Peptides against a protein of PDB entry 5GWM. Designs and how they scored, part 15

Target 1, 52 residues: chain A of PDB entry 5GWM
Amino acid sequence: DSAISKEDEERYQKLVTENEQLQRLITQKEEKIRVLRQRLVERGDAKGTELN

## One batch from the design tools (peptide; aimed at target 1 E18 I26)

Design b2_p23_4_s3 (made by RFdiffusion4, then SolubleMPNN; its pose is not in this set)
Fold by OpenDDE base, seed 5:
Structure b2_p23_4_s3 (fold): chain B 52 residues (1-52), chain A 23 residues (1-23)
Amino acid sequence: as target 1 above (52 residues)
Amino acid sequence: IEEELKELEELKKKLQEIQEQLK
């Protein structure tokens, strides 16, 4: 039985954790962008390019 | 928004690089 080495499992788990962290950060930024766009619409600001 | 969009693209790029390592 080719048991995965402890080192290979630890490397894999780090990548899994980082993947999950990035997915959360992406979701958070997408929501932030959505909220910023919504605020521009609500203010009647036709210049969506003025928000950094 | 432009800065946030740039940071979002950078995060998506990093995610892709990690997903390629998981395959």
Scores: peptide ipSAE 0.589, ipTM 0.910, DockQ to the pose 0.596
OpenDDE base, seeds 1, 2, 3, 4: peptide ipSAE 0.589, 0.589, 0.591, 0.589; ipTM 0.909, 0.910, 0.910, 0.909; seeds 3, 4 fail the geometry check

Design b2_p23_5 (made by RFdiffusion4; failed a check: too like the target's own chain)
Pose (drawn by RFdiffusion4):
Structure b2_p23_5 (pose): chain A 52 residues (1-52), chain P 23 residues (1-23)
Amino acid sequence: as target 1 above (52 residues)
Amino acid sequence: ELEEENEELQERLEELEEEEEEL
């Protein structure tokens, strides 16, 4: 592409890389915290305190 | 759009880290 140079590409590529990293990091905690969510259901802490 | 998505993902990761500290 004459307009879309290495600049636009590198910016995009690195950006998608950022997306891949931390979406994984979230899943790791989510799956474990998901169990905690169930456990918190028995405690009634499922909602916590959301006054906002 | 992808930049906004990554920011949202960073915020979500920080929320999960705070939740782990509270636990």

## One batch from the design tools (peptide; aimed at target 1 V16 N19 I26)

Design b2_p24_1 (made by RFdiffusion4)
Pose (drawn by RFdiffusion4):
Structure b2_p24_1 (pose): chain A 52 residues (1-52), chain P 24 residues (1-24)
Amino acid sequence: as target 1 above (52 residues)
Amino acid sequence: ELEEKVEEIEEKIEELEEEMEEKE
């Protein structure tokens, strides 16, 4: 592309890379916290304190 | 915090895709 140069590409490519990284890091914790969520259900901590 | 960063990154990807479509 004459308009879309290496500039726009690199910016996009690196951005998708950022997305791949931390979406995985989230899932690691989510899955484990998900179990904690169930356990917190028995404690009644499922909601916590959300006054906002 | 990580979820908010993912949302921000998705929004930036969508803006860049729109800008590339406009340039095409």

Design b2_p24_1_s1 (made by RFdiffusion4, then SolubleMPNN; from b2_p24_1, 12 letters changed; failed a check: too like the target's own chain)
Amino acid sequence: SLKERVQKIVTEIEQLKKEMEEKR

Design b2_p24_1_s2 (made by RFdiffusion4, then SolubleMPNN; from b2_p24_1, 12 letters changed; failed a check: too like the target's own chain)
Amino acid sequence: DLKERVQKIVTEIEQLKKEMEEKR

Design b2_p24_1_s3 (made by RFdiffusion4, then SolubleMPNN; from b2_p24_1, 14 letters changed; failed a check: too like the target's own chain)
Amino acid sequence: DLKERVQKLVTEIEQLKKEMKEKR

Design b2_p24_1_s4 (made by RFdiffusion4, then SolubleMPNN; from b2_p24_1, 15 letters changed; failed a check: too like the target's own chain)
Amino acid sequence: DLKERVQKLVTELEQLKKEMEKKR

Design b2_p24_2 (made by RFdiffusion4)
Pose (drawn by RFdiffusion4):
Structure b2_p24_2 (pose): chain A 52 residues (1-52), chain P 24 residues (1-24)
Amino acid sequence: as target 1 above (52 residues)
Amino acid sequence: ELEEELEEIEEKIEELEEEMEEKE
């Protein structure tokens, strides 16, 4: 592309890379915290304190 | 925090895709 140069590409490519990194990092914690969620359900801590 | 960062990154990807479509 004459308009879309290496500039727009690199910005996009690196950005998708950022997305792939941390979405994984979330999942790791989520899956484990998901179990904690169930356990917190028995404790009644499922909701916590959300006054906002 | 990571979910908020991910949402910002997804918004930025959408904006760049729109800018690339406009340039095409």

Design b2_p24_2_s1 (made by RFdiffusion4, then SolubleMPNN; from b2_p24_2, 15 letters changed; failed a check: too like the target's own chain)
Amino acid sequence: DLKKRLQKLVTEIEQLKKKMEEKR

Design b2_p24_2_s2 (made by RFdiffusion4, then SolubleMPNN; from b2_p24_2, 13 letters changed; failed a check: too like the target's own chain)
Amino acid sequence: KLRERLQKIVTEIEQLKKKMEEKR

Design b2_p24_2_s3 (made by RFdiffusion4, then SolubleMPNN; from b2_p24_2, 13 letters changed; failed a check: too like the target's own chain)
Amino acid sequence: DLKERLQKLVTEIEQLEKKMEEKR

Design b2_p24_2_s4 (made by RFdiffusion4, then SolubleMPNN; from b2_p24_2, 12 letters changed; failed a check: too like the target's own chain)
Amino acid sequence: DLKERLQKIVTEIEQLKKEMEEKR

Design b2_p24_3_s1 (made by RFdiffusion4, then SolubleMPNN; its pose is not in this set)
Fold by OpenDDE base, seed 3:
Order: C-alpha cells, then structure tokens, then sequence
Structure b2_p24_3_s1 (fold): chain B 52 residues (1-52), chain A 24 residues (1-24)
C-alpha cells in the first residue's frame, strides 16, 4: 500500500471532476439530438395529417 | 490501489473525449 502522494490525490480529483464535466456535455448533446429528432417527426406528422 | 483507480479514470477520460469528438 504505497501511501498516495499529495500529487496523486490532486490528479485523482482533477480526473473525477473532468470526467463529470465531460459526461454532462455528452448528456446535453444527446438531449439536443433527441429534441431535434422529435421536431423532425412532429413536422412529418403535421404534413401527413394535412394530406388526409 | 489509488494508482489503479487513476489508470481506470484516465481510460474513462479517453473514452469520454472520443465520444465528445464524435458528437461535435
């Protein structure tokens, strides 16, 4: 059990924080893609209902 | 054990950066 250096602890905390930030950015982009796809479906459905 | 945890987080970071790049 090599006692963690202060440098290793600071590196660990930096990596945890950065991974959390990256995960939030991915989630935001995935949500934006979902919303855009939904708008495309809604526009397609609106055109289909006008023709019927 | 902390060195292994750092290595695992670095691998996770690399995967997340690649996914981020694919979503740009």
Amino acid sequence: as target 1 above (52 residues)
Amino acid sequence: DIKKEIEELEKLKEKLEEIKKQLE
Scores: peptide ipSAE 0.076, ipTM 0.670, DockQ to the pose 0.058
OpenDDE base, seeds 1, 2, 4, 5: peptide ipSAE 0.052, 0.052, 0.074, 0.053; ipTM 0.628, 0.627, 0.671, 0.634; seeds 1, 2, 5 fail the geometry check

Design b2_p24_4_s1 (made by RFdiffusion4, then SolubleMPNN; its pose is not in this set)
Fold by OpenDDE base, seed 3:
Structure b2_p24_4_s1 (fold): chain B 52 residues (1-52), chain A 24 residues (1-24)
Amino acid sequence: as target 1 above (52 residues)
Amino acid sequence: SIREEIEELEQLKEKLRKIEEELK
């Protein structure tokens, strides 16, 4: 039976939206890290092939 | 309560912010 104040509702909606934005940003950074790691592996494999 | 749920979301926000900082 707790009436949600307008202020509490606005605060809640801001936090939900911000958390979704942060999650998307993290996903983008994780994908960038994945791509960079893959490029390092590909370069390492190229050096390994030169040794053989 | 809505106040408890707001606090849980604030804790989640801080966790996500910390992870974002680690990924810089």
Scores: peptide ipSAE 0.054, ipTM 0.602, DockQ to the pose 0.059
OpenDDE base, seeds 1, 2, 4, 5: peptide ipSAE 0.043, 0.042, 0.053, 0.042; ipTM 0.574, 0.569, 0.599, 0.570; seed 1 fails the geometry check

Design b2_p24_4_s2 (made by RFdiffusion4, then SolubleMPNN; its pose is not in this set)
Fold by OpenDDE base, seed 4:
Structure b2_p24_4_s2 (fold): chain B 52 residues (1-52), chain A 24 residues (1-24)
Amino acid sequence: as target 1 above (52 residues)
Amino acid sequence: DIKKEIKELEELKEKLKEIEEQLK
Protein backbone atom coordinates (compact mmCIF):
# COMPACT_ATOMS: atom_id res chain seq x y z
CA ASP B 1 0.00 0.00 0.00
CA SER B 2 2.97 2.35 0.09
CA ALA B 3 2.36 4.81 -2.74
CA ILE B 4 5.15 4.85 -5.31
CA SER B 5 7.34 7.90 -4.94
CA LYS B 6 7.41 10.49 -7.72
CA GLU B 7 11.06 9.57 -8.30
CA ASP B 8 10.21 5.86 -8.69
CA GLU B 9 7.36 6.73 -11.08
CA GLU B 10 9.73 8.85 -13.19
CA ARG B 11 12.27 5.99 -13.23
CA TYR B 12 9.56 3.53 -14.24
CA GLN B 13 8.37 5.77 -17.09
CA LYS B 14 11.96 6.09 -18.36
CA LEU B 15 12.35 2.30 -18.35
CA VAL B 16 9.01 1.87 -20.19
CA THR B 17 10.11 4.38 -22.83
CA GLU B 18 13.51 2.72 -23.17
CA ASN B 19 11.89 -0.71 -23.52
CA GLU B 20 9.61 0.59 -26.30
CA GLN B 21 12.64 2.08 -28.08
CA LEU B 22 14.55 -1.20 -27.77
CA GLN B 23 11.56 -3.13 -29.15
CA ARG B 24 11.45 -0.79 -32.17
CA LEU B 25 15.19 -1.22 -32.71
CA ILE B 26 14.86 -5.03 -32.50
CA THR B 27 12.06 -4.92 -35.11
CA GLN B 28 14.17 -2.70 -37.38
CA LYS B 29 17.14 -5.08 -37.08
CA GLU B 30 14.91 -8.08 -37.79
CA GLU B 31 13.52 -6.40 -40.91
CA LYS B 32 17.02 -5.45 -42.08
CA ILE B 33 18.18 -9.06 -41.59
CA ARG B 34 15.15 -10.28 -43.57
CA VAL B 35 15.83 -7.84 -46.43
CA LEU B 36 19.52 -8.77 -46.60
CA ARG B 37 18.72 -12.50 -46.61
CA GLN B 38 16.13 -11.93 -49.33
CA ARG B 39 18.73 -10.06 -51.42
CA LEU B 40 21.06 -13.07 -51.13
CA VAL B 41 18.27 -15.36 -52.36
CA GLU B 42 17.34 -13.02 -55.23
CA ARG B 43 20.97 -12.81 -56.36
CA GLY B 44 21.33 -16.61 -56.31
CA ASP B 45 23.82 -16.37 -53.46
CA ALA B 46 23.96 -19.53 -51.36
CA LYS B 47 24.50 -19.73 -47.62
CA GLY B 48 28.22 -20.10 -47.03
CA THR B 49 29.35 -17.85 -49.87
CA GLU B 50 32.26 -15.48 -49.24
CA LEU B 51 30.01 -12.51 -50.00
CA ASN B 52 30.63 -10.62 -46.79
CA ASP A 1 29.82 -8.17 -46.92
CA ILE A 2 26.12 -9.10 -46.72
CA LYS A 3 26.88 -12.13 -44.50
CA LYS A 4 29.05 -9.98 -42.26
CA GLU A 5 26.30 -7.37 -42.03
CA ILE A 6 23.71 -10.05 -41.15
CA LYS A 7 25.98 -11.43 -38.42
CA GLU A 8 26.58 -7.99 -36.93
CA LEU A 9 22.85 -7.23 -36.96
CA GLU A 10 22.02 -10.58 -35.33
CA GLU A 11 24.57 -9.89 -32.58
CA LEU A 12 23.07 -6.43 -32.02
CA LYS A 13 19.55 -7.92 -31.94
CA GLU A 14 20.63 -10.42 -29.29
CA LYS A 15 22.23 -7.70 -27.15
CA LEU A 16 19.07 -5.61 -27.39
CA LYS A 17 16.96 -8.62 -26.34
CA GLU A 18 19.21 -9.21 -23.34
CA ILE A 19 18.84 -5.57 -22.30
CA GLU A 20 15.07 -5.74 -22.85
CA GLU A 21 14.87 -8.85 -20.65
CA GLN A 22 16.86 -7.11 -17.90
CA LEU A 23 14.32 -4.26 -17.97
CA LYS A 24 11.36 -6.59 -17.32
Scores: peptide ipSAE 0.041, ipTM 0.582, DockQ to the pose 0.400; fails the geometry check
OpenDDE base, seeds 1, 2, 3, 5: peptide ipSAE 0.040, 0.041, 0.041, 0.041; ipTM 0.581, 0.581, 0.582, 0.582; seeds 1, 2, 3, 5 fail the geometry check

Design b2_p24_4_s3 (made by RFdiffusion4, then SolubleMPNN; its pose is not in this set)
Fold by OpenDDE base, seed 3:
Structure b2_p24_4_s3 (fold): chain B 52 residues (1-52), chain A 24 residues (1-24)
Amino acid sequence: as target 1 above (52 residues)
Amino acid sequence: DIEKEIKELEQLKKKLEEIKEKLK
């Protein structure tokens, strides 16, 4: 049981915080991709309904 | 214990950066 140095604890907390930030950025990009894909489908559906 | 957890988080960080670059 090597007692974690203060430096190791600070490094751990930094990595946790950075991983949470990266995960939030990924989620935001994935949501943006979802919204853009939905808008493309809605534009396709609008053109299909005008031809019927 | 903590060294293993730091190593696991470093590996996770690397994977998240790779995913971030693919979504760029």
Scores: peptide ipSAE 0.058, ipTM 0.607, DockQ to the pose 0.058
OpenDDE base, seeds 1, 2, 4, 5: peptide ipSAE 0.037, 0.051, 0.056, 0.055; ipTM 0.557, 0.602, 0.605, 0.604; seed 1 fails the geometry check

Design b2_p24_4_s4 (made by RFdiffusion4, then SolubleMPNN; its pose is not in this set)
Fold by OpenDDE base, seed 3:
Structure b2_p24_4_s4 (fold): chain B 52 residues (1-52), chain A 24 residues (1-24)
Amino acid sequence: as target 1 above (52 residues)
Amino acid sequence: SIEEELKELEELKEKLEEIKKQLE
């Protein structure tokens, strides 16, 4: 097995942390899109029931 | 190896940054 240097371990941990942060931001945006779509459906349903 | 793991993480970072850009 190749010896892992301290510098390589620090680079690894930095990339792991950054990728986790990016994944959290993506998840937050996807959830916001889901909530906005749900609100559009609820508004459409409310208007349809009042006009009938 | 650590070199292979670093390469895989760099590729993952690039993919996540591209997805982030598409959601801006």
Scores: peptide ipSAE 0.048, ipTM 0.610, DockQ to the pose 0.057
OpenDDE base, seeds 1, 2, 4, 5: peptide ipSAE 0.040, 0.043, 0.047, 0.046; ipTM 0.582, 0.604, 0.609, 0.606

Design b2_p24_5_s1 (made by RFdiffusion4, then SolubleMPNN; failed a check: too like the target's own chain; its pose is not in this set)
Amino acid sequence: ELKERLQKLQTEIEQLKKEMEKKR

Design b2_p24_5_s2 (made by RFdiffusion4, then SolubleMPNN; failed a check: too like the target's own chain; its pose is not in this set)
Amino acid sequence: DLRERLQKLQTEIEQLKKKMEEKR

Design b2_p24_5_s3 (made by RFdiffusion4, then SolubleMPNN; failed a check: too like the target's own chain; its pose is not in this set)
Amino acid sequence: DLRERLQKLVTEIEQLEEEKRKKL

Design b2_p24_5_s4 (made by RFdiffusion4, then SolubleMPNN; failed a check: too like the target's own chain; its pose is not in this set)
Amino acid sequence: DLKKRLQKLVTEIEQLKEEMEKKR

Design b2_p24_6_s2 (made by RFdiffusion4, then SolubleMPNN; its pose is not in this set)
Fold by OpenDDE base, seed 4:
Structure b2_p24_6_s2 (fold): chain B 52 residues (1-52), chain A 24 residues (1-24)
Amino acid sequence: as target 1 above (52 residues)
Amino acid sequence: ELKKEIEELNQLKEKLKKLKEELK
């Protein structure tokens, strides 16, 4: 049973929280990309219709 | 093991940062 120091637990919790925040920001950007692609398709923009 | 989990989270953090930059 390795004694987990308070400092190591605090470091772990900070990394968990930061990674969750980064994942939320990525999800928001992915949704924004989806919305922008949809707007390009709706406009009939050639670049929008060619986007996957 | 907490040290291993910290390393895995650091690797995940770097991957998420790269993905964030790619989505700009």
Scores: peptide ipSAE 0.045, ipTM 0.591, DockQ to the pose 0.065
OpenDDE base, seeds 1, 2, 3, 5: peptide ipSAE 0.041, 0.043, 0.044, 0.045; ipTM 0.571, 0.583, 0.587, 0.590; seed 1 fails the geometry check

Design b2_p24_6_s3 (made by RFdiffusion4, then SolubleMPNN; its pose is not in this set)
Fold by OpenDDE base, seed 3:
Structure b2_p24_6_s3 (fold): chain B 52 residues (1-52), chain A 24 residues (1-24)
Amino acid sequence: as target 1 above (52 residues)
Amino acid sequence: DIEKEIEELKQLKEKLEEIKKELE
């Protein structure tokens, strides 16, 4: 159990914060992809209903 | 203990950066 240096603790906290930021960015991109796919489906459905 | 946790977080960061790049 080597007591972590203050520098190692600061590095740990930086990595935690950065991983949380990256996870938020991934979630935002995935949500944007979901919304774009839904808009494409809605446009396809609207054209299908006009032909019937 | 904490050295292992730091290494695990580095590996997680690398994976998240790779996934981020694939979504660009």
Scores: peptide ipSAE 0.051, ipTM 0.588, DockQ to the pose 0.059
OpenDDE base, seeds 1, 2, 4, 5: peptide ipSAE 0.037, 0.038, 0.041, 0.038; ipTM 0.574, 0.572, 0.577, 0.574; seeds 2, 4 fail the geometry check

Design b2_p24_7_s1 (made by RFdiffusion4, then SolubleMPNN; its pose is not in this set)
Fold by OpenDDE base, seed 1:
Structure b2_p24_7_s1 (fold): chain B 52 residues (1-52), chain A 24 residues (1-24)
Amino acid sequence: as target 1 above (52 residues)
Amino acid sequence: MEELQELEQLKEKLRQIQEELEKL
């Protein structure tokens, strides 16, 4: 049984933690982009409604 | 554009971390 060194285990846990942090940041930015796109659509629709 | 560029940079970092996890 190749015992994973304590150093390899600590490195693995750091990479897992960083992966989870990056996934959360990606989700937050994707939501921010969604909200910005939605506001652009709503402003476009408001201008379209003022022309009718 | 800034938020999209930052998102792409985060996705690239995520890819690098995933490749390191596959090697352990």
Scores: peptide ipSAE 0.308, ipTM 0.813, DockQ to the pose 0.537
OpenDDE base, seeds 2, 3, 4, 5: peptide ipSAE 0.313, 0.309, 0.311, 0.312; ipTM 0.815, 0.812, 0.813, 0.813; seeds 2, 3, 4, 5 fail the geometry check

Design b2_p24_7_s2 (made by RFdiffusion4, then SolubleMPNN; its pose is not in this set)
Fold by OpenDDE base, seed 4:
Structure b2_p24_7_s2 (fold): chain B 52 residues (1-52), chain A 24 residues (1-24)
Amino acid sequence: as target 1 above (52 residues)
Amino acid sequence: DEELKELQQLKEKLEQIQKELESL
């Protein structure tokens, strides 16, 4: 195992934090898309997913 | 379509961050 510099550790921690943030945002967007699809199904709007 | 594009953009950013993590 090679020694990790302070700068490399700081870069790693920033990337880990950003990765976690992106994963949360992706989950939120996937849930939003699920809700939108459900609303379109409930409305009987077959073309709704093509508009968004 | 807009939300799907935004989701795809976020997934691409996530992939880039994961590649950077693997390169360290």
Scores: peptide ipSAE 0.361, ipTM 0.829, DockQ to the pose 0.627; fails the geometry check
OpenDDE base, seeds 1, 2, 3, 5: peptide ipSAE 0.360, 0.356, 0.358, 0.357; ipTM 0.828, 0.827, 0.828, 0.827; seeds 1, 2, 3, 5 fail the geometry check

Design b2_p24_8_s1 (made by RFdiffusion4, then SolubleMPNN; failed a check: too like the target's own chain; its pose is not in this set)
Amino acid sequence: SELEELEQLKTELEQLKKEIEELK

Design b2_p24_8_s2 (made by RFdiffusion4, then SolubleMPNN; its pose is not in this set)
Fold by OpenDDE base, seed 5:
Structure b2_p24_8_s2 (fold): chain B 52 residues (1-52), chain A 24 residues (1-24)
Amino acid sequence: as target 1 above (52 residues)
Amino acid sequence: DELKELEELKTKVKQLEEEIEKLK
């Protein structure tokens, strides 16, 4: 089993960092969706919302 | 598998962007 090269480790760490950035971006977009849905409710508009 | 996670997260971001556009 060959040890991971420094270059391969740096490539892997870039992927880890990008994944963390995407996870933060998902959280931001989910918050934006919650805000937009609330604005539609406040307008009395059911478009894009489902009433349960 | 970081590459698999990357593609799954990118797909989720696109889905959320499409939902945001429908809510505007």
Scores: peptide ipSAE 0.365, ipTM 0.844, DockQ to the pose 0.087
OpenDDE base, seeds 1, 2, 3, 4: peptide ipSAE 0.349, 0.357, 0.351, 0.363; ipTM 0.839, 0.842, 0.838, 0.843

Design b2_p24_8_s3 (made by RFdiffusion4, then SolubleMPNN; its pose is not in this set)
Fold by OpenDDE base, seed 3:
Structure b2_p24_8_s3 (fold): chain B 52 residues (1-52), chain A 24 residues (1-24)
Amino acid sequence: as target 1 above (52 residues)
Amino acid sequence: DELKELEELKTKLEQLKEEIKKLE
């Protein structure tokens, strides 16, 4: 088994934390997109193709 | 705009997953 340095462990923990933050942001944006689509369905908005 | 930002975040997430895998 290869020894893990303290520097590698600290780097690993930073990357894991950033990964969790990005996953939360992705979930928030996916929910926002869902809400926007739902609003278009509810109003019968012909501008649905303008969403990006 | 929201779709573009979502795809950029997904790309960065995949990069971080690969870096994490190298340290595991």
Scores: peptide ipSAE 0.290, ipTM 0.803, DockQ to the pose 0.647
OpenDDE base, seeds 1, 2, 4, 5: peptide ipSAE 0.293, 0.290, 0.292, 0.289; ipTM 0.804, 0.803, 0.804, 0.804; seeds 1, 4, 5 fail the geometry check

Design b2_p24_8_s4 (made by RFdiffusion4, then SolubleMPNN; its pose is not in this set)
Fold by OpenDDE base, seed 4:
Structure b2_p24_8_s4 (fold): chain B 52 residues (1-52), chain A 24 residues (1-24)
Amino acid sequence: as target 1 above (52 residues)
Amino acid sequence: SELEELKELKTEVEQLKEEIKKLE
C-alpha cells in the first residue's frame, strides 16, 4: 500500500474546496432562479410560467 | 429583464455543473 504524498493530499484538498465553492455558487444561483421565476409568476408574465 | 437574468443564471448553473463534473 502506497502512502499519499503531502503534495497529492494538498492537490486533493484544493479540488475538494473548489467543488464546495462551486456547489455553493450553484445553490445561490438556483435560489435566485427560484426567486425570479416566482416573481414572474406573481406578475402574471406568461413567459415566467413557461420557464424551467 | 428578470427573464433574461433567469436564462443567464440557468446557463451559469449548467456551466458550474459541468465544471464540477470535470473534477470527478
Scores: peptide ipSAE 0.260, ipTM 0.806, DockQ to the pose 0.205
OpenDDE base, seeds 1, 2, 3, 5: peptide ipSAE 0.257, 0.257, 0.260, 0.259; ipTM 0.804, 0.804, 0.805, 0.806

## One batch from the design tools (peptide; aimed at target 1 K32 L36 L40 R43)

Design b2_p25_1_s1 (made by RFdiffusion4, then SolubleMPNN; its pose is not in this set)
Fold by OpenDDE base, seed 5:
Structure b2_p25_1_s1 (fold): chain B 52 residues (1-52), chain A 25 residues (1-25)
Amino acid sequence: as target 1 above (52 residues)
Amino acid sequence: KEAKDEEELALYEKLRKEIEELRKK
């Protein structure tokens, strides 16, 4: 039987935390992209085929 | 209005590139 060292556990926890932080940043940027897309659509619809 | 659309498109592209870089980590 083998056990994980404290160093390996700390490394794992660091990677988990980093992954969660990166995922939050991705989600925030994706939400901003959604808002920008919606604004572009609304402006396009307001002018028919013309760009604002 | 075109200038605002260009600015929002540029920001969209910037955010996409940033997401791509985050996903490479």
Scores: peptide ipSAE 0.112, ipTM 0.712, DockQ to the pose 0.491; fails the geometry check
OpenDDE base, seeds 1, 2, 3, 4: peptide ipSAE 0.109, 0.091, 0.112, 0.110; ipTM 0.708, 0.671, 0.711, 0.709; seeds 1, 2, 3, 4 fail the geometry check

Design b2_p25_1_s2 (made by RFdiffusion4, then SolubleMPNN; its pose is not in this set)
Fold by OpenDDE base, seed 1:
Structure b2_p25_1_s2 (fold): chain B 52 residues (1-52), chain A 25 residues (1-25)
Amino acid sequence: as target 1 above (52 residues)
Amino acid sequence: SAAEDQKELELYEKLRQEIEELRKK
């Protein structure tokens, strides 16, 4: 039997929501890092000479 | 700058750790 109480489910949902919010922030940082790395790899591109 | 990139990486790692700790609860 799934012995998950309503309280346990509510607690879990709060943690899921918080994780999703933080994951969005992480994804934004990952994308920023990806873009910066790509610029550094691109030779002969003005963006590739940018020092961050 | 390299210093700015390092700060962004550190923030990313902190957020990852926060998610990991939340998943352990």
Scores: peptide ipSAE 0.107, ipTM 0.724, DockQ to the pose 0.079; fails the geometry check
OpenDDE base, seeds 2, 3, 4, 5: peptide ipSAE 0.083, 0.084, 0.086, 0.093; ipTM 0.666, 0.666, 0.671, 0.694; seeds 2, 3, 4, 5 fail the geometry check

Design b2_p25_1_s3 (made by RFdiffusion4, then SolubleMPNN; its pose is not in this set)
Fold by OpenDDE base, seed 4:
Structure b2_p25_1_s3 (fold): chain B 52 residues (1-52), chain A 25 residues (1-25)
Amino acid sequence: as target 1 above (52 residues)
Amino acid sequence: QKKKDEELIELYKKLRQEIRELREK
């Protein structure tokens, strides 16, 4: 088992942190999409129902 | 009413595109 270098661990942790930040941004946008889709459904807009 | 629905659809499309760009980064 080759021990991972400290530099490789720091690079990995940066990628993990960046991935977590991107996932949070995705979740925020997906929540906004859910709210918008619900508003379109409540308005009875057929175009809103077709949105995926 | 129709204009507001069009604005909501446009915003939805923008957010879906931004999610795609974030996943492809």
Scores: peptide ipSAE 0.118, ipTM 0.698, DockQ to the pose 0.641
OpenDDE base, seeds 1, 2, 3, 5: peptide ipSAE 0.117, 0.117, 0.115, 0.117; ipTM 0.698, 0.697, 0.696, 0.697; seed 3 fails the geometry check

Design b2_p25_1_s4 (made by RFdiffusion4, then SolubleMPNN; its pose is not in this set)
Fold by OpenDDE base, seed 2:
Structure b2_p25_1_s4 (fold): chain B 52 residues (1-52), chain A 25 residues (1-25)
Amino acid sequence: as target 1 above (52 residues)
Amino acid sequence: DKEEDEKLLKEYEELRQEIEELRKK
């Protein structure tokens, strides 16, 4: 029975915390991408009206 | 405005690259 050491558990918890932080950053950037994509589409549609 | 479209596209590409680098960690 390979009991996980306290050190291995602490290492695991650090990786989990880091992964959660990275995932939050990804989500924030993905939301910004969504907004930028929408703005690009809206501006692209405006080119059909000679306003760009 | 083409300059604003270029700025938005650049920012979009930078954010896509940053997400890719974050997913490699």
Scores: peptide ipSAE 0.152, ipTM 0.741, DockQ to the pose 0.467
OpenDDE base, seeds 1, 3, 4, 5: peptide ipSAE 0.151, 0.148, 0.152, 0.150; ipTM 0.741, 0.741, 0.741, 0.740; seed 4 fails the geometry check

Design b2_p25_2 (made by RFdiffusion4)
Pose (drawn by RFdiffusion4):
Structure b2_p25_2 (pose): chain A 52 residues (1-52), chain P 25 residues (1-25)
Amino acid sequence: as target 1 above (52 residues)
Amino acid sequence: EEQEELEEELEELEEEQEELEEELE
């Protein structure tokens, strides 16, 4: 592409890389916290305190 | 900067998860 240079590409590529990194980091905690969610259901802490 | 802030939030969330697991034990 004459308009879309290495510039636009590198910016996009690195961006998708950022996405891949931290979405995985979320899943790791989420799956484990998901179990905590169920455990908190028995405690009634499922909702916590959301006054906002 | 946005990715760094999100990683810090994820580190804090991990600490909070460890504390919650201790409370549950």

Design b2_p25_2_s1 (made by RFdiffusion4, then SolubleMPNN; from b2_p25_2, 15 letters changed; failed a check: too like the target's own chain)
Amino acid sequence: SEFQKQLEQLKKEEEKLRKLEQELE

Design b2_p25_2_s2 (made by RFdiffusion4, then SolubleMPNN; from b2_p25_2, 11 letters changed)
Fold by OpenDDE base, seed 2:
Structure b2_p25_2_s2 (fold): chain B 52 residues (1-52), chain A 25 residues (1-25)
Amino acid sequence: as target 1 above (52 residues)
Amino acid sequence: EKFKELLEELKRLEEELRKLEQELR
């Protein structure tokens, strides 16, 4: 039975917490990208309707 | 390895966000 040291468990928990923080940042940026892409489409559509 | 993958994904999304913000100026 390889008993995980308390130090190895603390290192693992730090890595898990950091990965969860990165995942939250990714989700926030993906949502911001979605909103910006939609605004680009709306600006493109407005220019297309003015040329017709 | 999962940590490195998340970091590279975050960097990719940061670059994409910067490009979209520039196109909206």
Scores: peptide ipSAE 0.190, ipTM 0.787, DockQ to the pose 0.451
OpenDDE base, seeds 1, 3, 4, 5: peptide ipSAE 0.049, 0.086, 0.086, 0.083; ipTM 0.631, 0.681, 0.681, 0.690; seeds 1, 3, 4 fail the geometry check

Design b2_p25_2_s3 (made by RFdiffusion4, then SolubleMPNN; from b2_p25_2, 13 letters changed; failed a check: too like the target's own chain)
Amino acid sequence: SQYNELLRQLEELEEKIRVLEQELK

Design b2_p25_2_s4 (made by RFdiffusion4, then SolubleMPNN; from b2_p25_2, 13 letters changed; failed a check: too like the target's own chain)
Amino acid sequence: SKFEEQLRQLQQLEEKLRELEQELE

Design b2_p25_3_s1 (made by RFdiffusion4, then SolubleMPNN; failed a check: too like the target's own chain; its pose is not in this set)
Amino acid sequence: VEELQRKLKQKEELLRRLEQRLEEE

Design b2_p25_3_s2 (made by RFdiffusion4, then SolubleMPNN; failed a check: too like the target's own chain; its pose is not in this set)
Amino acid sequence: VEQLQRKLTQLEELERVLRQRLEEE

Design b2_p25_3_s3 (made by RFdiffusion4, then SolubleMPNN; failed a check: too like the target's own chain; its pose is not in this set)
Amino acid sequence: VEELQRKLTQLEELERRLRQRLEEE

Design b2_p25_3_s4 (made by RFdiffusion4, then SolubleMPNN; failed a check: too like the target's own chain; its pose is not in this set)
Amino acid sequence: VEQLQRLLTQKEELERVLRQRLEEE

Design b2_p25_4_s1 (made by RFdiffusion4, then SolubleMPNN; its pose is not in this set)
Fold by OpenDDE base, seed 4:
Structure b2_p25_4_s1 (fold): chain B 52 residues (1-52), chain A 25 residues (1-25)
Amino acid sequence: as target 1 above (52 residues)
Amino acid sequence: MDEKLLEEYKQLQEEIEELRKKLAE
């Protein structure tokens, strides 16, 4: 039967872990952006309200 | 104050783009 090597499994797990870490960082920064955009909207900043 | 918020927003967007590039590798 075809099976992946231990090295392949370790590489896969590293990629999964890295992906999860990167995604968490993205989410954290996107949340910060959301807060910043909301503050700009609340202040009535035209440039802030144009931000996506 | 608003300028500081805009700059922080810009910086965070750049950082997100860099992280997405890493995800795409």
Scores: peptide ipSAE 0.218, ipTM 0.787, DockQ to the pose 0.686
OpenDDE base, seeds 1, 2, 3, 5: peptide ipSAE 0.215, 0.214, 0.216, 0.217; ipTM 0.786, 0.785, 0.787, 0.787

